# Peptides against a protein of PDB entry 4U39: the designs that were tried, part 114

Target 1, 302 residues: chain A of PDB entry 4U39
Amino acid sequence: SIKVIGVGGGGNNAVNRMIENEVQGVEYIAVNTDAQALNLSKAEVKMQIGAKLTRGLGAGANPEVGKKAAEESKEQIEEALKGADMVFVTAGMGGGTGTGAAPVIAQIAKDLGALTVGVVTRPFTFEGRKRQLQAAGGISAMKEAVDTLIVIPNDRILEIVDKNTPMLEAFREADNVLRQGVQGISDLIATPGLINLDFADVKTIMSNKGSALMGIGIATGENRAAEAAKKAISSPLLEAAIDGAQGVLMNITGGTNLSLYEVQEAADIVASASDQDVNMIFGSVINENLKDEIVVTVIATG

## One batch from the design tools (peptide; made by RFdiffusion4, then SolubleMPNN)

Design b2_p20_1_s4 (from b2_p20_1, 9 letters changed)
Fold by OpenDDE base, seed 3:
Structure b2_p20_1_s4 (fold): chain B 302 residues (1-302), chain A 20 residues (1-20)
Amino acid sequence: as target 1 above (302 residues)
Amino acid sequence: MKILVLLVGTAQEVLDALRS
């Protein structure tokens, strides 16, 4: 089974966005120290952590309170994660609950023998230096607690949106990028295809790989597949080129008009931008809600 | 929503399936 755990405010917003986009084949768990915020979750499983420590009033933007809250609730987290083959831990780094609790939850998932993938954001520069420093500590702790860690630099989202985008919309886009990172992997595993992906192949690419990079490309028109693939491998979300990656996961998602030629063209572009000895997993997904758009997601590991 | 996965596999398996 695949479980997605949203940790704290940013993680819970990402989980809500996944549920709203009908991401299939996953179980959703919302975790928070704030009981009022947790009640707004759409997840089937809602877990309040650190009830004795915080009394449901949240972590006060303190990562040490988030950490201690997860430690207090360890047994409850273990029971919720039991029997998972794969666990996604999603959080916005720089806050109290997400920064402190996400590494503890990730370690619990890994200790249970689940393939543990972190999908987290760095705060925007405008959130201030304190949040950036807290995020750096949380990301370092996540790296030790997961098999693969995807870090989304929120400031790079400002390169792909209008600079006049309201702060609230920039946060919604960060939640959407978190969704795309989880969905890009989960769709490959959870959805039956013409070729069945063995979960062992996913483990080979993602187990003990440390930091991973994610690129996203979206395009329309006659060359939409090639354009989307080129945008993905040159995405502002990539902190480095994918040519040095030991493993690549590629998802191409299109509407019912997605052709086999378009799929091949996109795969060839991503393969040509990767190392010759790269372990690549490719998946093609039809989403009936996509009309003329193609979305390419690339995750580079190693 | 119907999500239909057309192809999932290694790049080589997918390429081989596309050529068949």
Scores: peptide ipSAE 0.034, ipTM 0.679, DockQ to the pose 0.426
Fold by OpenDDE base, seed 1:
Structure b2_p20_1_s4 (fold): chain B 302 residues (1-302), chain A 20 residues (1-20)
Amino acid sequence: as target 1 above (302 residues)
Amino acid sequence: MKILVLLVGTAQEVLDALRS
């Protein structure tokens, strides 16, 4: 089974966005120290952590409170994660609960023998130096607790959106990028296809790989597949080229009009931009909601 | 939602499969 755990406010917003976009084949768990915020989750499973420590009032933007809250609730987290083959831990780093609890939850998942993937954001620079420093500590702790850690640099989202984009839309885009990171992987595993992905192949690419980078490309029109693939491999979210990666996961998602030719064209672009010996998983997904859009997601590991 | 194509291998093996 695949479980997606949203940890704290940003993680729970991302989980809500995943549910709203009908990301299938995964179980959603919302984790928070704030009981009021947790009640707004759309997840089937809602877990309040650190009820004795915080009394449901949240972590006060203190990662140490988030950590202790997850430690207090360890047995409950273990029970909720038991029997998962794969666990996605999603959080906005820089806050109290997400930053502190996500590494603890990830370690619990890993100790249970699940393939543990972190999908987290770095805060925007405008959220201030305190958030950045807290996020750096949380990311460091996540690296030790996961098999693969996808880190989304929120400041790079500002390079792909209009300069006049409201702050609220920038946060929504960060939640959407978190969704795309989880969905880009989970759709390949959880969605029945003509060829089923062996979970062993996923483990080969994602187990003990440390940090990963994600690129996203979206395009429409006649050359949409090639354009989306080129945008993905040159994405501002990629802090480095995909060249030199030890593993590449590629997802091409299109509407019902996605052709095999478009799939091949996009895959050729990404594979040609990768090292010849890189372990690659390539998958294509039909999403009826995309109409004329193609979305290419590339995850580079190692 | 449906997976249309899945390829697993080295980038070179994927390229060879796409170009065959």
Scores: peptide ipSAE 0.162, ipTM 0.769, DockQ to the pose 0.809
Fold by OpenDDE base, seed 5:
Structure b2_p20_1_s4 (fold): chain B 302 residues (1-302), chain A 20 residues (1-20)
Amino acid sequence: as target 1 above (302 residues)
Amino acid sequence: MKILVLLVGTAQEVLDALRS
């Protein structure tokens, strides 16, 4: 089974966004130290951590409180993650609960033998130096606790949105990018296809790879496949070129009008931009909610 | 949702499979 665990406010917002977009084939778990915020989760499983430590009042933007809250609730986390083959741990780094608890939860998932993937954001520069420093510590701890860690630099989201985008919409876009990172992988595994992905192949590309980068491309029109692929490999979210990666996951998602030619064209662009010997998983997904859009997601590991 | 195509291999093997 695949489990997605949202940790703290940012992780829970991302999980809510995944549920709203009907990301299928995954179980959703919301984790928080704030009981009031947790009640607003759309997840089926809601877990309050550190009830003795925090009394449900949250972590006070302190990562050490988030860490201790997860440690207090270790047995409950183990029970909730038991029997998962894969665990996505999603969080906004820089806060108290997400930054402190996500590494502990990731380690619990890994110790249970799940393929553990972190999908996390770095805070925007405008959130201030304290959040950036807390995020750096949380990302370092996540890197040790996961098999693969996708880090989304929120400041790079400002390069793909309009300059006049309100701060609240920039946070919603960060939640959407977290969704795209989880969905781009989970759809390849959880969606029954013409060819089933061997979970061993996913493990080969994602096990013990450390940090990963994600690129996203969206396009419409006659050349939409090629444009989406080119945008994905040149995405501002990619802090490095994909030609240095040890593994590449590619998802091409389109509507019911997605052609095999468009799939081939997009895959050729990404594979041609990759190292010839790189291990690649390429999948195409039909999403009936997409009309004329193609979405290409590239995840570069290693 | 349905997976339409899945390719696993090296980038070169993927290219060869796509170009065949």
Scores: peptide ipSAE 0.173, ipTM 0.778, DockQ to the pose 0.833
Fold by OpenDDE base, seed 2:
Structure b2_p20_1_s4 (fold): chain B 302 residues (1-302), chain A 20 residues (1-20)
Amino acid sequence: as target 1 above (302 residues)
Amino acid sequence: MKILVLLVGTAQEVLDALRS
């Protein structure tokens, strides 16, 4: 089974966005130290951690409280993650609960033998230096606790949105990018297709790969596949070129009008930009909710 | 949702498969 665990406020917002977008074939778990915030989760499984430590009042933006809260609730986390083949741990880094608890939860998933993927955000520079420093510590702890860690630099989201975008919309876009990172992988595994992906192939690309980068491209019109692929490999979210990666996952998602030619064109662009010897998984997904849009997601591991 | 195409291999094997 595939489990997605949202940790703290940012992780739970991302999980809510995944549920709203009907991401299929995954089980959702919401984790928080704040009982009131946890009640707003759309996840079927809601877990309050550190109930004795925090009394449900949250971590007070302290990562050490988030860490201790997850340690207090270790047995509950183990039971909730038991039998998962894959675990996505999603969080906004820089806060108390997400920064402190996400590495502990990830380590629990890994110790249970699940393929453990972190999908996390760095705070925006405007959230201040304290959050940035806390996030750096949380990301370092996540790297040791996961098989693959996708880090989304929120400041790079400001390069893909309009300069007049309200702060609240920038946070919603961060939640959407977290969704795209999880969905881009989970759709390849969990969605019934014409060809089934062997979970061993996913393990080959994602096991013990450390840091990963994600690029996203969206386009419409006659050249939409090529444009979306070019945008994905040149995405501001990619802090490095994909040619240095040890593994590449590519998802092309389109509507019912997605052609085999468009799929081939997008895949050729991404594979041609990759190292010749890189292990690649390429998949195409039909989403009936997409009209003329094509979405290309590229994840570079290693 | 349905997976339409899945390719697994090296980037070169994927390219060769796409260009065949």
Scores: peptide ipSAE 0.152, ipTM 0.754, DockQ to the pose 0.807

Design b2_p20_2_s1 (from b2_p20_2, 14 letters changed)
Fold by OpenDDE base, seed 1:
Structure b2_p20_2_s1 (fold): chain B 302 residues (1-302), chain A 20 residues (1-20)
Amino acid sequence: as target 1 above (302 residues)
Amino acid sequence: MKVTWILETLEGTEISKLEL
């Protein structure tokens, strides 16, 4: 089974966005120290952690409180994650609960033998130096606790969105990018396409790889596959080129009109931009909601 | 929708299943 655990406010917003976009074949778990925020979760499983420590009032933007809250609720986290083959741990880094609890939860998932993938955001620079420093500590702790850690640099979202984009929409786009990172992997396993991957293929690419980068490309029209692939490999979310990656996981998602030719064309572009010795796997997914769009997601590991 | 609520309390873990 695949489980997605959203940790703290940012993680829970991402999980809500996944549920709203009908991401299939995953179980959703919302974890928070704030009971009021947890009530707004759309997840089927809602877990309040650290009730003794926080009294449901949240972590006060303190990662040490988030950490201790997850430690307090360890047995419940273990029970909620038990029997998962894969666990996505999603969080907005820089906050109290997400930053502190996500590494603890990830370690619990890993200790249970699940393929543990972190999908986390760095805070925007405008959220201030304190959040950036807390996020750096949380990301460092996540690297030790996961098989693969996808880090989304929120500042790079500002390169994709209009300069006049309201701050609230920039946060929604961060939640959407978190969704795309989880969905880009989970759909390869859970959603039939033209080319299906098994869990063993994904595990080979993602197991004990440490940091990963994600690129996303979306296009329409006659050359949509090639354009989407080119956008993915040149994505502002890629803090480095995919050249030098030890592993590449690629998802080609399209509507019911997605052709095997388009899948191959997109795969060839990503392969041509990757090292010759790269372990590349690619899958295709059919999403009826995309109509004429193709979405290419590239995850570079190593 | 079936929601499982897991609440840690001072008295122990409370698990409630709610049909929403």
Scores: peptide ipSAE 0.068, ipTM 0.640, DockQ to the pose 0.014
Fold by OpenDDE base, seed 4:
Structure b2_p20_2_s1 (fold): chain B 302 residues (1-302), chain A 20 residues (1-20)
Amino acid sequence: as target 1 above (302 residues)
Amino acid sequence: MKVTWILETLEGTEISKLEL
């Protein structure tokens, strides 16, 4: 089974976005120290952590409180994660609960023998130096606790969105990018496509790889596959070129009109931009909500 | 929608299943 755990406010918003976009084949767990925030979660499983420590009042933007809250609730986290083959831990780094609890939850998932993938954001620079420093500590702890850690730099999302985009919409786009990171992997396993991957294929690329980068490309029209692939490999979310990656996981998602030719064309573009010795795995997904769009997601590991 | 609420209390783990 695949489980997605949203940790703290940003992680819970990402999980809500996944549910709203009908990401299938995954179980959703919302984790927070704030009981009121958990009530707003759309997840089927809601877990309040650190009830003794926080009394449901949240972590006060302190990562040490988030950490201790997850340590307090370790047995409940273990029970909720039991029998998962794969666990996604999603969080906004720089906060209290997400930054502190996500590494603890990830370690619990890994200790249970699940393939553990972190999908986390760095805070925007405008959120201030304190959040950036807290995020750096949380990201470091996540790297030790996961098999693969996808880090989304929120400042790069501001390069993709209009300069006049309201701050609230920039956060919604960060939640959407977190969704795309989880869905881009989960759909390869859980959603039928033209080329299905098994869990063993994904495990080979993602097991003990450490840091990963994600690129996303979306296009329409006659050359949509090639354009989407080119956008993915040149994505502002890729802080480095994919030509240094030891592994590449590629998802090619389209509507019911997605052709094997378009899948091959997109795969060839990504392969040509990657190292010759790269372990590349690609899958295709059919999403009926994509009419004429192709979405290419590239995850570079190593 | 079925919601499972997991709360650690002083008395142990409380699991509440709500049908919303």
Scores: peptide ipSAE 0.124, ipTM 0.689, DockQ to the pose 0.014
Fold by OpenDDE base, seed 3:
Structure b2_p20_2_s1 (fold): chain B 302 residues (1-302), chain A 20 residues (1-20)
Amino acid sequence: as target 1 above (302 residues)
Amino acid sequence: MKVTWILETLEGTEISKLEL
């Protein structure tokens, strides 16, 4: 089974966005130290952590409180994650609960033998230096606790949105990019496509790889497959080119009109931009909510 | 929708199942 665990405010917003976009074949778990925020979760499983420590009042933007809250609730986290083959741990880094609890939850998932994937954001520069420093510590702890860690630099989201985009919409786009990172992998396993991958294929690319980068491309029209692939490999979310990656996981998602030719054209573009010795795996997904759009997601590992 | 609420208390783990 695949489980998605949203940790703290940003992680729970991302989980809500996944549920609203009907991401299939996954179980959703919302984790928070704030009981009022947790009540707003759309997840089927809601877990309050650190009830003794925090009394449901949250972590006060302190990562050490978030860490201790997850340690207090370790047995409940183990029970909720039991029997998962794969666990996504999603969080916004820089806060209290997400930054402190996400590494502890990830380690619990890994110790249970699940393929453990972190999908996390770095805070925007405008959120201030304190949040950036807290996020750096949380990201370092996540790297040790996961098989693969996808880090989304929120400042790069400002390069893909309009310059006049309100701050609230920039946060919603960060939640959407977290959704795309989880869905781009989970759909390869859980959602039928033209080319299906098994869990063993995904495990080969993602097991013990450490840091990963994600690129996303979206296009429409006659050359939509080629344009989406080119946008994915040149995505501002890729802090480095994919030519240095040891592994590449590619998702090609389209509507019911997605052709095998378009899948091949997109895969050939990503392969041509990758190293010759790269372990590249690609899958295709049919999403009936996509009309004329193709979405290419590239995850570079190693 | 079925919601499972997990709360750790002084008396142990409380699991509440709600149908919404």
Scores: peptide ipSAE 0.057, ipTM 0.626, DockQ to the pose 0.014
Fold by OpenDDE base, seed 5:
Structure b2_p20_2_s1 (fold): chain B 302 residues (1-302), chain A 20 residues (1-20)
Amino acid sequence: as target 1 above (302 residues)
Amino acid sequence: MKVTWILETLEGTEISKLEL
């Protein structure tokens, strides 16, 4: 089974966005120290952590409170994660609960023998230096606790959105990019396509790889596969080129009109931008909600 | 929708299953 655990406010917003977009084949768990925020979760499983420590009033933007809250609730987290083959841990780094609890939860998932993937955001520069420093500590702790850590630099989202985009919409786009990172992997396992990957293939690329980079490309029209692939490998979310990656996971998602030729064309473009010795795996997903669009997601590991 | 609420209390873990 695949479990997605949203940790703290940002992680829970991302989980809500996943549920709203009907991401299939996954179980959703919302974790928070704030009981009122947790009530707003759409997840089927809602877990309040650190009730003794916080009394349900949240972590007060303190990562140490988030950490201790997860440690207090360790047994409950273990029970909620039990029997998962794969666990996605999603959080916004820089806050109290997400930054402190996500590494603890990730370690619990890993200790249970699940393939543990972190999908986390760095805060925007405008959120201030304190959040950036807290996020850096949380990201460092996540790296040790996961098999693969996808870090989304929120400042790079500002390169994808209009300059006049309201701050609230920039946060919603960060939640959407978190969704795309989880869905881009989970769909390869849970959703049948033209080219199916097994869990063992994904596990080979993602086990003990540490940091990963994610690129996303979307296109329409006659050359949509090639354009989506080119956009994915040149994505602003890629802090580095995919050249030098030891592993590449590619998702090619399209509508019912997605052809095997388009899948191959997109795969060839990503392969041509990767090292010759790269372990590249690719899968295709059919999403009936995508009419004429192709979405290419690239995850570079190593 | 079935919601499982897990609450750690001073008295122990409370698990509530709610149908929404």
Scores: peptide ipSAE 0.144, ipTM 0.710, DockQ to the pose 0.014

Design b2_p20_2_s2 (from b2_p20_2, 13 letters changed)
Fold by OpenDDE base, seed 3:
Structure b2_p20_2_s2 (fold): chain B 302 residues (1-302), chain A 20 residues (1-20)
Amino acid sequence: as target 1 above (302 residues)
Amino acid sequence: MKVTWILETKEGRTISKLEI
């Protein structure tokens, strides 16, 4: 089974976005120290952590409180994650709960033998130096606790949105990028009867790879596949080129009009930008909610 | 290069493993 665990405010917002976009074949778990915020989750499984420590009042933007809250609730986290083949741990880094609890939850998932993938954001520079420093500590702890850690630099989201984009929309876009990172992988695996084959190949690429980078490209029109692929490999979200990666995962998602030619064209672009000795997974997914849009997600590991 | 292809079409999903 695949489980997605959203940790703290940003992680729970991302999980809500996944549920709203009908991401299939995954179980959703919302984790928070704030009981009021947790009640707003759309996840079927809701877990309050650190109830004794925090009394449901949240972590007060302190990562050490988030860490201790997850440690207090270890047995409950183990029970919720038991039997998962893969666990996505999603969080916004820089806060109290997400920064402190996500590494503890990731380690619990890894110790249970799940392929553990972190999908986390760095805070925007405008959130201040304290959040950036807390995020750096949380990211360092996540690297040790996961098989693969996808880090999304939120400041790079500002390069792909309009300069006049309201602050609330920039946060919604960060939640959407977290969704795209999880969905880009889960859609490749979450098919009845094929999960074991897809999961074995993903496990080979993602096990003990450390940091990963994600690029996203979206396009419409006649050259949409090629344009989306070019945007993905040159995405501002990629802090480095994909040519140094040990593994590459590509997902091309389109509507019911996605052609084999478009899939091949996009794959050839990503393959040509990758090292010749890389292990690659190429997937195509049909999403009936996409009309003329193609979305290419590239994940570079190693 | 090891390549796994996951192709979803209207007819269903197919998986192909290629060594290039």
Scores: peptide ipSAE 0.391, ipTM 0.899, DockQ to the pose 0.833
Fold by OpenDDE base, seed 5:
Structure b2_p20_2_s2 (fold): chain B 302 residues (1-302), chain A 20 residues (1-20)
Amino acid sequence: as target 1 above (302 residues)
Amino acid sequence: MKVTWILETKEGRTISKLEI
């Protein structure tokens, strides 16, 4: 089974966005120290952590409170994660709960033997230096607690969106990028009955790989596959080129008019930008809601 | 290079493994 755990406010917003976009084949768990915020989650499983420590009032933007809250609730987290083959831990780094609890939850998942993937954001620079420093500590702790850590630099989202984009929309785009990171991997695996075969290949590419980079490309029109692939490999979200990656996961999502030729063209572009010795997984998914759009997600590991 | 192709269609899921 695949479980997605949203940790704290940012992680729970991302999980809500995943549910709203009908990301299939995963179980959603919302974790928070704030009971009021947790009640707004769309997740089937809602877990308040650190009830004794915080009394449901949240972590006060303190990562140590988030950490201790997860430690207090360790047994409940273990129970919720039990039997997962794969666990996605999603959080906005820089907050109290997400920054402190996500590494603890990730470690619990890893200790249970699940393939543990972190999908986290760095805060925007405008959120202030304190959040950036807290995020750096949380990301460092996540690296030790996961098999693969996808880090999304929120400041790079500002290169993708219009300069006049309201702050609230920039946060929604960060939640959407978190969604795309989880969905881009989960769609490759989440088909019942094939999980063991695909999961073994994904596990080989993602196990103990440390930091991963994610690129996203979206395009329409006659050359949409090639354009989406080129945008993905040159995405502002990529802090480095993919040519040094030991593994590449590519998801090509399109409407019902997605052709095998378009899938091949997009994959050839990503393959040509990758090392010759790379292990690559290419997934193609049909989403009827995309009409004429193609979305290419590239995740480079190692 | 090991390439795994996963094609998901309305008709079902096809997996192809290529070693290049």
Scores: peptide ipSAE 0.035, ipTM 0.613, DockQ to the pose 0.813
Fold by OpenDDE base, seed 1:
Structure b2_p20_2_s2 (fold): chain B 302 residues (1-302), chain A 20 residues (1-20)
Amino acid sequence: as target 1 above (302 residues)
Amino acid sequence: MKVTWILETKEGRTISKLEI
């Protein structure tokens, strides 16, 4: 089974965005120290952590409170994660709960023998130095606790959105990028009856790889597959080129008109940008909501 | 190079593995 655990406010917003976009084949778990925020989650499983420590009032932007809250609730987290083959831990780094609890939850998942993937954001620079420093500590702790950590640099989202984009929309885009990171992987393995073959290959690419980079490309029109692939491998979200990666995961998602030729064209572009000794997984997914859009997600590991 | 293809078509999903 695949579980997606959203940790704290940012993680829960990302999980809500995943549910709203009908990401299939995953179980959603919302974790928070803030009971009121947790009630707004769309996840089937909602877990309040650190109820004794925080009294449901949240972590007060303190990662140590988030950490202790997860430690207090360890048994409940273990029970919720038990039997997962793969666990996505998603959080907005820089806050209290997400930053502190996500590494603890990730370690619990890893100790249970799940392939543990972190998908987290760095805060925007405008959120202030304190959040950046807290995020750096949380990311460091996540790297030790996960098999693969996808870090989304929120400041790079500002390069792909309109300069006049309101701050609230920039956060929504960060939630969407978190969704794309989880969905880009989960869609490759969430297929009944095929999961076992694909999951073994995903596990080979993602196990003990440390940091990963993610690129996203979206395009429409006649050359949409090639354009989306080119945008993905040159994405501002990529802090480095994919040519040094030991593993590459590509997901191409399109509408019902997605052709095998388009899938191949996108894959050829990504393969040509990758190292010759790379392990690659290419997946195609049909999403009727995309109509004329193609979305290419590239995840580079190792 | 090891390539796994997971192709979703109207006919269903197919998996192909290539070792190049």
Scores: peptide ipSAE 0.378, ipTM 0.888, DockQ to the pose 0.794
Fold by OpenDDE base, seed 2:
Structure b2_p20_2_s2 (fold): chain B 302 residues (1-302), chain A 20 residues (1-20)
Amino acid sequence: as target 1 above (302 residues)
Amino acid sequence: MKVTWILETKEGRTISKLEI
């Protein structure tokens, strides 16, 4: 099975966005120290961690409280993750619960033998230096606890949105980018109720790869496939070019009019931007809601 | 280059492995 575990406020907002977008073939778990915030989760499984430590009042923006809360609830986390083939751990770094608990949860998933993928955000610079420093510590701990860690630099979201975008919409876009990171992988391997034979290839690309980069491109019109692919490989979310990656995952999502030619054209662009010795997985997905849009998600590992 | 193609169609999902 594939499990997505949202940790703390940002992780739970991302999980809510995944559920709202009907991301298929995954089980959702919401984890928080704040019992009131946890009640707002749309996840089927809701887990309060550190009930003795925090009394359900949250971690007070302290990562050490988040860590200790996950340690207190280790057995409950193990039970919830048991039998997962793959675990996505999603969190907004810089907060108390997400920053402290996500590495502990990731390590539990990895110790259970699941392919463990972190999908996390760095805070915006405007959230302040304290959050950036806390996030750096949490990201370092995540790198040790996961097979692959996708880090989304929130400041780069400001390069892909309108300059007049309200701060609240920038956070919603961060939740959406977290969704796209999880969905871009899960759509490749998840069919409703089944893990496909392709999971072995994903495991080969993602196992013990450390940091990963993610790019997203969206386009419409006659050259939409090529434009979306070019936007994905040049995405501001990519902190580096994909040409040094040992593995590449590409998802091409389109409407019912997505052609094999468009899929091939997008794949050729991404392949041409990648190393010659790279292991690549290309997937196409049909989403009737996209109409004339093509979305290309690229994840570079290694 | 090792390429795995996952093609979703109305008829289902097909997987192809290529070495290029």
Scores: peptide ipSAE 0.261, ipTM 0.845, DockQ to the pose 0.828

